# Peptides against a protein of PDB entry 6RO1: the designs that were tried, part 44

Target 1, 216 residues: chain A of PDB entry 6RO1
Amino acid sequence: LGKEIEEYIHKPKYCLPFLQPGRLVKVKNEGDDFGWGVVVNFSKKSNVKPNSGELDPLYVVEVLLRCSKESLKNSATEAAKPAKPDEKGEMQVVPVLVHLLSAISSVRLYIPKDLRPVDNRQSVLKSIQEVQKRFPDGIPLLDPIDDMGIQDQGLKKVIQKVEAFEHRMYSHPLHNDPNLETVYTLCEKKAQIAIDIKSAKRELKKARTVLQMDEL

## One batch from the design tools (peptide; aimed at target 1 S106 R108)

Design b2_p23_3 (made by RFdiffusion4)
Pose (drawn by RFdiffusion4):
Structure b2_p23_3 (pose): chain A 194 residues (1-46, 58-67, 79-216), chain P 23 residues (1-23)
Amino acid sequence: LGKEIEEYIHKPKYCLPFLQPGRLVKVKNEGDDFGWGVVVNFSKKSLYVVEVLLRCAAKPAKPDEKGEMQVVPVLVHLLSAISSVRLYIPKDLRPVDNRQSVLKSIQEVQKRFPDGIPLLDPIDDMGIQDQGLKKVIQKVEAFEHRMYSHPLHNDPNLETVYTLCEKKAQIAIDIKSAKRELKKARTVLQMDEL
Amino acid sequence: TEEEKEELKEKVEELEEELEEEA
């Protein structure tokens, strides 16, 4: 569901109008993410590209690392979420100190909103009048309710058990696909003719 | 739910104004 919502938000017809300088954006590509960042501007490429400050051809910052902000161009279809907040940015972003200042400014924004950095309502704000997105958002609130209600959500060992479950779940996916092709390979193809 | 959204938008506007004043 989360990924499905992102696809609607990826549509440039819907998200480009809200990519004003200073807008907070979360970016993820093929798995790894850079947390949150701030946009500077955007233009066409070659698809659209926006230059965004992120925590880090570079890779994202690790959890233990304090991080160092760097501006990088990214494709628009790599934005996972867009916030309602537009934090002020310095005019000349060349200095390192200013880049750290922006990192500190967002640390203060995250404090002013411990419930989470507010996101744009894709319908009330972004204007996605598509009916499929309605049923998606409904399933999200319902499954989030199921998640927090699960006895394991609060358990500190949840991440320890969740990983063993993830591993055991992937092994099972292999067995399924492996058996699928086996049932095919083992099949005699010309028996219906006979 | 609508009231909570409106209150949140006001907080966001106030935050942006404070930041512009500080700058």

Design b2_p23_3_s1 (made by RFdiffusion4, then SolubleMPNN; from b2_p23_3, 9 letters changed)
Fold by OpenDDE base, seed 4:
Structure b2_p23_3_s1 (fold): chain B 216 residues (1-216), chain A 23 residues (1-23)
Amino acid sequence: as target 1 above (216 residues)
Amino acid sequence: MEEERRRLKEKVKELEEEQKLKA
């Protein structure tokens, strides 16, 4: 459901009007979650599909993201990597394809005019952290219907399903249970054990397949 | 839900006003 909403929000026809300088956005690239960054600017690049000759415009947004220092050392050819959870990281302006935006915030920050100095880039990280402190339940999102004006009936049906799911979740008797934190911790442990068992079973199956190949 | 959304919108507006004063 959340992923289905993302598929609408990251479409250029919907999100481009909201990609102003200072807009908070989430960036995800495959397995790399950069978390919250700040839009610096965007550009439309003319691209011609090599096989059809059709104009397929690429939309690139420059986003100030918290990157690992390791990714800066190899920066001549490698894609930026997100900072590790225990790492301070460094704020870098990263060119991002618009379809890699997983969320768009209602919040816009002031950004320094010159982002060449490290201190100016790090000041933006401090501003993001201040926003996160003001919103402990998470940075507020743009509403896809009310704020972004998306009229798609498929999205409206997805939103209705999300709202119905959230209503059921908040109406659950455990939501007001004083032992809720203990129950969640036990559920997370159970989920992790189930993943570990599934991994171990896959490894055991691979090992058996190798042994059967050596007996032939 | 609507009241919480209103409260979040008010907090966003306050934050934008604070940012405008720093600019």
Scores: peptide ipSAE 0.333, ipTM 0.865, DockQ to the pose 0.591
OpenDDE base, seeds 1, 2, 3, 5: peptide ipSAE 0.323, 0.323, 0.042, 0.319; ipTM 0.864, 0.863, 0.689, 0.862

Design b2_p23_3_s2 (made by RFdiffusion4, then SolubleMPNN; from b2_p23_3, 10 letters changed)
Fold by OpenDDE base, seed 5:
Structure b2_p23_3_s2 (fold): chain B 216 residues (1-216), chain A 23 residues (1-23)
Amino acid sequence: as target 1 above (216 residues)
Amino acid sequence: MEEEKEKLKKKIEEYEKEQAKKA
């Protein structure tokens, strides 16, 4: 269910109005979970669909993310990697495709005007950590209906199913079962892995179409 | 293509392991 909501939220037609500087967003790429980062800016790039010649606009958002120091040493040739849980990491501005946004927060932060100094970037990490401490149950999300104005009936049905599931879960006598948190965490992991599989299948399909064009 | 196919295989295997834990 949460996965089906994500597939609506990351669509450019819905999320672009909310990608202002300072917006908190979650970024995931192929099993790399960067967690919460901050939007710096976004850009529209023209792309041509290889099979139709149709213009398909790509949307790239620059996000300030906590990256591993190891990935920064290789930054000329390798994609940025998330910091390990035990690592301090370093905040870097990373270009991210909009479809890699897994969540968008209602929270907006003030960001420094100049993000070139390391200290200015690391100050934003402190601000993210302060927001996380303020919201122990998780950083608040934009409501896809009330905040984002999404009128899609498919999304409304998904939300109604989530609300009905949550109501049943909290009304269930086992809601105090110490195993419930473990089952919930496992349910979230399964939902995430299912997103990652769907993404990887789409990328594999794109790679096959490019290879078929290079063989023609 | 081969590297993306290996990444996809690993994700499928992780999904199957998580399904087996929930069953």
Scores: peptide ipSAE 0.020, ipTM 0.442, DockQ to the pose 0.013
OpenDDE base, seeds 1, 2, 3, 4: peptide ipSAE 0.020, 0.018, 0.019, 0.016; ipTM 0.412, 0.372, 0.408, 0.375

Design b2_p23_3_s3 (made by RFdiffusion4, then SolubleMPNN; from b2_p23_3, 10 letters changed)
Fold by OpenDDE base, seed 4:
Structure b2_p23_3_s3 (fold): chain B 216 residues (1-216), chain A 23 residues (1-23)
Amino acid sequence: as target 1 above (216 residues)
Amino acid sequence: KKKEKEELKEKIKKLEEEQKKKA
């Protein structure tokens, strides 16, 4: 369901009007999750399809992202990589293809006019972290229908199925709908997996701290 | 201790892959 909505949101015909400077966006490239960054600007690049000669415009958004310092040292030939969870990282302006935007927020931030100084880029990271503290359940998303004006009937049917499902979740006691059991069991299994990941990461951190104390 | 740390890393990786499949 969330992935089906993502397939609409990242389309240039829908998202381009919302890619203003300061817009919070989430960037994911294959296995690399950069998390939340901030739009700096966007550009349209002319691309010619090699087989058809047709102009297929590439949309590139420059996004201020938290990157690994290791990837920046190798940046002459390698794509920027996201900062590790325990790494401070460095904020860098990264050119991102628009289809790599996994989420678009309703929130817009102030951006310094000059992003060449490291301190100006790192100030934006502080602002993102302050927004994340204000929204403990997650940074608010643009509504694809109400905010983005997407009229696609396929998306409306997906949302109606989600709403009808949520309505069934609230109107029926958990015990009587086998479809509710399936999705609640999937949501509970997803929540349990998230708890188990968080517990295993805490145990791994404790095991690292104990190893550091045994080496002292 | 080092083996337990690797087993925990593999368990986290497997759980993150399962989380991606259920997403």
Scores: peptide ipSAE 0.056, ipTM 0.735, DockQ to the pose 0.013
OpenDDE base, seeds 1, 2, 3, 5: peptide ipSAE 0.056, 0.056, 0.053, 0.054; ipTM 0.736, 0.738, 0.732, 0.734

Design b2_p23_3_s4 (made by RFdiffusion4, then SolubleMPNN; from b2_p23_3, 9 letters changed)
Fold by OpenDDE base, seed 5:
Structure b2_p23_3_s4 (fold): chain B 216 residues (1-216), chain A 23 residues (1-23)
Amino acid sequence: as target 1 above (216 residues)
Amino acid sequence: MEEEKKKLKEKIKKLEEEQKEKA
C-alpha cells in the first residue's frame, strides 16, 4: 500500500509544483536509502527516446544529501553513496531523477544562499536533525489529495483501503471472522515492528550521544 | 560499546526489511 502511493507522488505531473528550494524530500536509489534531504533546485532536460525519436523530458532535482566520505574520494564519475549509519558523512548536492523521490514533506527549510562551503551544507544537516527530533513519529508528508491535489481514482482507492484498514484496526470488530484475525495479527505485527524500529533507533541515538560526549 | 551499536544497526536493518515486505 505505501509503495503504491509512492508511485503516484514521484510522477513529475504531481510533484514538480512542490519541488521548491528548501523542501524536504526522501531519496532512494536501487537499495541505497539516502534518507531525508533538501531540494536546492530542479531542471528540465530534453531527452530523445531511442526507439521513437519522441522528446521525453527528464526532470532532475538537485538535492542536498548525506553522502559517505568514501564515495566522495572516488572520482567525480562514481555515483554518490549514502553515509553509513555510524558515519558522520558529508552533505553534498546530488542530481537526482525525480522518480527516485520516495517521499515529499510538508516541511520547508531555510537553506544558505551559498552551499559551496562545507559548513553551510552541514548546517542544513543540523536543521534536518532538529526537524526529526520535533517529529518523533516521522517527518510530516504532503497529503497526496489535500496538499498535492491528485485526482487519480486509483490513488483514492488505495487511500480508502488504507483508511478502512486503519479504521478496522482501531474499531475492534466484535465479530470472530477468522479472516479478520489473520489481518489483525498482521497489523499488530506491523505495528510492533514499527515500535521496535523506533525503540532501536532511540537506543542507537543514545549510544551515539554518549560517545560524542566522551570524545569532547 | 561499538559491538552493541553494530548489533542495534543490524537489528534496525532487519526490522526495516521486514517492514518493507509487509508494506
Scores: peptide ipSAE 0.058, ipTM 0.719, DockQ to the pose 0.015
OpenDDE base, seeds 1, 2, 3, 4: peptide ipSAE 0.057, 0.054, 0.055, 0.056; ipTM 0.726, 0.709, 0.714, 0.720

Design b2_p23_4 (made by RFdiffusion4)
Pose (drawn by RFdiffusion4):
Structure b2_p23_4 (pose): chain A 194 residues (1-46, 58-67, 79-216), chain P 23 residues (1-23)
Amino acid sequence: LGKEIEEYIHKPKYCLPFLQPGRLVKVKNEGDDFGWGVVVNFSKKSLYVVEVLLRCAAKPAKPDEKGEMQVVPVLVHLLSAISSVRLYIPKDLRPVDNRQSVLKSIQEVQKRFPDGIPLLDPIDDMGIQDQGLKKVIQKVEAFEHRMYSHPLHNDPNLETVYTLCEKKAQIAIDIKSAKRELKKARTVLQMDEL
Amino acid sequence: ELFTIDFPKAVEKQREKMEKLRE
């Protein structure tokens, strides 16, 4: 569901109007993410590209690392979420100290909103009048309700058990696909003719 | 001022949703 919502937000017809300088954006590509960042501007490429400050062809910052902000161009279809907040940015972003200042400014924004950095309502704000997105958002609120209700959500060992479950779940996916091809390979193809 | 909020209604809806989830 989360990824399905991103796809609607990826549509440039819908998200480009809201990519004003200083907008907070979360970006993820093929798995790894850079947390949150701020946009500077955007233009076409070659698809669209926006230059965004992120925590870090570089890779994202690790959890233990304090991080160092860097501006990088990224494709628009790599934005997972867009916020309602536009934080102010310095005119000349070339200095390192200003880049750290922006990192500290967002640390203060995250404090002013412990419930989470507010996101744009894709319908009330972004204008996605598509009917499929309605049923998606409904399933999200329902499954989030199911998640927080699960006795394991609060358990500190949840991440320890969740990983063993993830491993055991992937091994099972292999068995399924492996058996699928086996049932095919083991099949005699010309028996219906006969 | 450090920033602006372009859509206050999105903040209100998020707070209401979080309150419902906590209950």

Design b2_p23_4_s1 (made by RFdiffusion4, then SolubleMPNN; from b2_p23_4, 9 letters changed)
Fold by OpenDDE base, seed 4:
Structure b2_p23_4_s1 (fold): chain B 216 residues (1-216), chain A 23 residues (1-23)
Amino acid sequence: as target 1 above (216 residues)
Amino acid sequence: PLYEILFPKSVEKQKERQEKLRK
């Protein structure tokens, strides 16, 4: 269910108006979870599909992310990797395809104008950590309907199912509700629509790992 | 200030929902 919501939120037609500098976003690339980062800027790249000649614009967002120091040593040819849990890591500006945004926060940080100095980038990490301390239940998310204005009926149905699922999870111990399976099956059928969007995105993802974005 | 909250009403609604679910 959460993944189905993500499939709506990361669509450029919905999320682009909210990608201002300083916006908190989550970035996830396959098995690599970078957690919360900060939007620096975004750009539209003209892309021509090689087979159809159709213009398919690519949206690249530069996100300040906590990266492992190991990934920086091989930075010429390797994709940025998230910092290990026990590692301090280093904040780096990483170009990210917009569909890799797993969440968008209602929170916008004030960021330094110049992010070239390491100290300025690391100050942003301190700001993220301070925000996390102030929100012990998690950094607040944009509401896809009320805040982002998404009118899609499919999303509204997903949200209703999530709310019903959450209500049941809190009302009944996880073990006893046979209706949990019906929610999962309804989630699976709609996950097929998300899978079809994801398969189209996977073809784009197979073509452009974070590695290939450094060449753009 | 370190940050601003855009859409503070939605943040409050989310907190209220979380508090209702914990009861």
Scores: peptide ipSAE 0.398, ipTM 0.872, DockQ to the pose 0.639
OpenDDE base, seeds 1, 2, 3, 5: peptide ipSAE 0.397, 0.149, 0.156, 0.239; ipTM 0.870, 0.702, 0.700, 0.745; seed 1 fails the geometry check

Design b2_p23_4_s2 (made by RFdiffusion4, then SolubleMPNN; from b2_p23_4, 11 letters changed)
Fold by OpenDDE base, seed 1:
Structure b2_p23_4_s2 (fold): chain B 216 residues (1-216), chain A 23 residues (1-23)
Amino acid sequence: as target 1 above (216 residues)
Amino acid sequence: PLYEILFPKAVEKHKKRVEELRK
């Protein structure tokens, strides 16, 4: 179900308006999970479908991603690879096809105007890590309906299935399953987490508003 | 539930709709 939602959100039709500089996005390319990065810019490339001759524009987003230092040495010839979990890595601007965006956050960061210096790029990593600390249960996502305005009936059906599953899980009269308390405790923890994310998102919005006021 | 964590607004909207249908 999560993957089905991703199939909608990564479509250029829906996500392009949200790919502003500083937007947090999650990038995954095949087996390579880069995790959370920051949008720098995007570009439209002309592409022609080989079989139909139809114009099928490719959208490339430049994303500041945590890359392996080993892959950076060969950056002229090889694709960037994600940093290993135990590796510090280095932030690099990587061109990414828009369909490789697995998630789009409601959070936007301030980014340095000049990303050529390594220190400026690494400062953005510190900012991402600070956001992750504020959201221990996950960086908040854009709502596909309320924030992104996706009207697709397929997406609505997916959401309804998730909601129905959740409702069945909560309404299931298996009061006698000792695992139910564990599931309820997990669900309550998750609900509390959702509340905490909502609160933290509000605080982050307030803090950003204050920063914008201090920069005015 | 994962969806409530990921998309709390959508779930909140659904819960409200269900509550309205139960009244």
Scores: peptide ipSAE 0.126, ipTM 0.681, DockQ to the pose 0.035
OpenDDE base, seeds 2, 3, 4, 5: peptide ipSAE 0.023, 0.107, 0.159, 0.028; ipTM 0.466, 0.632, 0.694, 0.502; seed 4 fails the geometry check

Design b2_p23_4_s3 (made by RFdiffusion4, then SolubleMPNN; from b2_p23_4, 10 letters changed)
Fold by OpenDDE base, seed 1:
Structure b2_p23_4_s3 (fold): chain B 216 residues (1-216), chain A 23 residues (1-23)
Amino acid sequence: as target 1 above (216 residues)
Amino acid sequence: SMYEILFPKSVEKQKERVEKLRK
């Protein structure tokens, strides 16, 4: 169900308005999970469909991603690879096709104007890590309905299926299904996560106000 | 709801979401 929602979110017609500089996005390319990065900019490239001759524009977003140092040595010829879990890595601006965005956050960061210095790029990693600390249960996502305004009936059906499944789970007299307790515990944990996210969003807003005051 | 778990909102926004899904 989460993957089905992702299929709508990464469509350019829905996500492009939210790809402003400083937006937190999650990038996944095949087996490579870069985790959370920060949007720098995006561009539209002309593409022609080989079979129809129709214009099918490609959208490329430049994202600051934590990359492996090994992949950076060959950066002229090789695709960037994500940093290993135990690796410090280095923040690099990586061109990413928009459909490779697996998530879009409601959070936007301040980014340095000049990202050429390594220290400026690494400062953004520190900011991402601070956000992650404030949201232990996960960085808050843009709501596809409320925030992104997606009106697609397919998405509505997916959400309705989710709600119906939950309603069936709660209405089912099989209170004794051990799978229900696991799902319920996961739902409770995630509900607590939602509360913690709301609290952390308030703190992040306060901290952003403080950061703006310290930059004044 | 499992959807609310993914996209936690205020109670007011949850009501608005439900209304948007019913239209």
Scores: peptide ipSAE 0.226, ipTM 0.771, DockQ to the pose 0.039
OpenDDE base, seeds 2, 3, 4, 5: peptide ipSAE 0.207, 0.226, 0.218, 0.216; ipTM 0.675, 0.704, 0.693, 0.678; seeds 2, 4 fail the geometry check

Design b2_p23_4_s4 (made by RFdiffusion4, then SolubleMPNN; from b2_p23_4, 8 letters changed)
Fold by OpenDDE base, seed 1:
Structure b2_p23_4_s4 (fold): chain B 216 residues (1-216), chain A 23 residues (1-23)
Amino acid sequence: as target 1 above (216 residues)
Amino acid sequence: PLYEIEFPKAVEKQRARVAKLRE
């Protein structure tokens, strides 16, 4: 159910106004969870859908993420990988497709103007860690309805289901929620969007490795 | 300052959500 909410949040129609430099965002690529990173900038790329010939814009966000040192050695040819739990890692600016944003925070960091020096990038990690310490219950998320202004009835239904599910988990942890079918329908829509994004990724194969482009 | 909270109500909602989960 949390994934269903993410499907609305990562849509460019809703999230682009909130992707200002310094915005805290969470990035997840399949099994790779990068955790919280910081938006540096975003760009719009023109893309033509191969099957329909329709213009489908592709949005790439440069996000400062904690990456493994091993992934940095191959950064020119391989996709960035998240730092291991026991690894210090290194903060790197990674180009990320917008649909890989799993969460957007209400928090906006002040970031250095020049992120080329390693020390400046690592200072941002210290800032993220400080924010995490100040919010022991988790970094605050933008409200998709109240803050992001999403009016989609499908999202409202998902939120209602999440609230009902949370309530039922506390009262009856073993009851199968019959609303699994609606979850499947949203997952199918997501799968279709993922296919469209995969097609768009083929055109963005330029000099920089964008997350999820290597799966093509 | 290290950061700004542009949407302070989101903080309150997050706290309320976590509080409900702990009860």
Scores: peptide ipSAE 0.404, ipTM 0.876, DockQ to the pose 0.614
OpenDDE base, seeds 2, 3, 4, 5: peptide ipSAE 0.400, 0.393, 0.398, 0.389; ipTM 0.877, 0.873, 0.875, 0.870; seeds 3, 5 fail the geometry check

Design b2_p23_5 (made by RFdiffusion4)
Pose (drawn by RFdiffusion4):
Structure b2_p23_5 (pose): chain A 194 residues (1-46, 58-67, 79-216), chain P 23 residues (1-23)
Amino acid sequence: LGKEIEEYIHKPKYCLPFLQPGRLVKVKNEGDDFGWGVVVNFSKKSLYVVEVLLRCAAKPAKPDEKGEMQVVPVLVHLLSAISSVRLYIPKDLRPVDNRQSVLKSIQEVQKRFPDGIPLLDPIDDMGIQDQGLKKVIQKVEAFEHRMYSHPLHNDPNLETVYTLCEKKAQIAIDIKSAKRELKKARTVLQMDEL
Amino acid sequence: EEKEEKEEEDEEIYEETKEEFEE
């Protein structure tokens, strides 16, 4: 569901109008993410590209690392979420100190909103009048309710058990696909003709 | 009304962060 919502938000017809300088954006590509970042401007490429400050062809910052902000161009279809907040940015972003200042400014925004950095309502704000997105957002609130209700959500060992479950779940996916092709390969193809 | 509240909050945050950069 989360990825499905991102696809609606990826549509440039819907998200480009809200990519004003200083807008907070979360980016993820093929798995790894850079947390949150701030946009500077955007233009066409070659698809659209926006230059965004992120925590880090570079890779994202690790959890233990304090991080160092760097501006990088990214494709628009790599934005996972878009916030209602537009934090002020310096005019000349060339200095390192200013880049750290922006990192500290976001650290203060995250404090002003411990419930989470507010996101744009894709319908009330972004204007996605598509009916499929309605049923998606409904399933999200329902499944989030199911998640926080699960006895394991609060458990500190949840991440320890969740990984063993993820591993055991992937091994099972292999067995399924492997058996699928085996049922095919083991099949005699010309028996219906006969 | 909800859009106006959001805009006002955004403007407040913008002005506060601008003042911090001026300091």

Design b2_p23_5_s1 (made by RFdiffusion4, then SolubleMPNN; from b2_p23_5, 14 letters changed)
Fold by OpenDDE base, seed 4:
Structure b2_p23_5_s1 (fold): chain B 216 residues (1-216), chain A 23 residues (1-23)
Amino acid sequence: as target 1 above (216 residues)
Amino acid sequence: SRLEERKKIEKEIFEEEKKKLEE
């Protein structure tokens, strides 16, 4: 159910208005988890599908991410890699496809106007760390209802089911409740939403890759 | 509410960071 909500949030029609400079986002590309970064800029690129001639808009967000120093050496030819846990890393602006955002935060930072200086980019890392200190239970996620105002009835039904399920889980220790049917219904809805998201992601038929700066 | 508390903290963070950068 959490994944279903996430799928709604990641639909361009809903999330694009919130991808403003300073928005905290989490970026994950396959096995590479960059963790939390900050949106710097957003661009819509009109792409024509080579085989169908159909307009397939590509949504690219420039995200300030903590990258390994090794990835900077080959930045012209290789995709950026996340900083290792044992290294400080360096904050770099990385072009990311919107579907690679694994989370969108409700938090929006005030960022430096000029991010060309290394010190300005590193200051943003300090700001992220401060946010993490202020939210010890984790950086808050953007709420589809309270923050985004999504009126989709499908989402409302999913949320209602999640709430009902959570209420049942908390009210009855899982051991004795024969309400397997409710879990199954939630799983079926999850599957349907996953299909809808898979269709939306299929419209962005591009591989889950972090774009190189030179490809922009 | 939990939401109001979150929004308060978010606003505080924003204003603090803005102040630091204007300084």
Scores: peptide ipSAE 0.506, ipTM 0.918, DockQ to the pose 0.554
OpenDDE base, seeds 1, 2, 3, 5: peptide ipSAE 0.503, 0.506, 0.495, 0.485; ipTM 0.915, 0.917, 0.914, 0.912

Design b2_p23_5_s2 (made by RFdiffusion4, then SolubleMPNN; from b2_p23_5, 13 letters changed)
Fold by OpenDDE base, seed 2:
Structure b2_p23_5_s2 (fold): chain B 216 residues (1-216), chain A 23 residues (1-23)
Amino acid sequence: as target 1 above (216 residues)
Amino acid sequence: SKLEERERLEKEIFEEEKKKLEE
């Protein structure tokens, strides 16, 4: 169900209006989970498919991501890799295809105008970590319907199913079915995301105010 | 096309928000 929502939110027609500078986004490329990064910019690249004559626009978003230092040394030829769990890593601006965005936050951060200095890039990591500290249950997500305005009926049905399932979970603690627990953990994550979106919208107003106050 | 117009609007919103963050 989380994956199904992801399939909607990463579509350019839905997410592009929300890819403003400072927007927190989660990036995943195949097996590489970069975690939360910050949007710097995006660009449209026209990919001319030779056979279809249709210019399918490819969108590339520049995202400030925590990368492995090893990947940076090889950056001339190799794709950036996420920092290892035990590694400090370094924040780098990485061009990311929009469909690789696995999540979009309601949070926007202030970013330095000049991201060339390492210290400026690392300051953004500190800001992300501060947001994560303020949201122990996870960084708040944009609501695909209420915030992103997605009108797709398929998505609405998915969300309704999740909400109904969550309501049933809270009303009837199913103690005994291990297969239900896996589905429940995914649905609980979604419900908790929805509840956390409401609470986080309230806390986000407070947290944005506090982050703005700490940066002043 | 409607898509191109939407993309222009999205870019414009982005640039406006960028400008607000730069001010």
Scores: peptide ipSAE 0.021, ipTM 0.502, DockQ to the pose 0.039
OpenDDE base, seeds 1, 3, 4, 5: peptide ipSAE 0.040, 0.020, 0.020, 0.016; ipTM 0.603, 0.489, 0.471, 0.435; seed 1 fails the geometry check

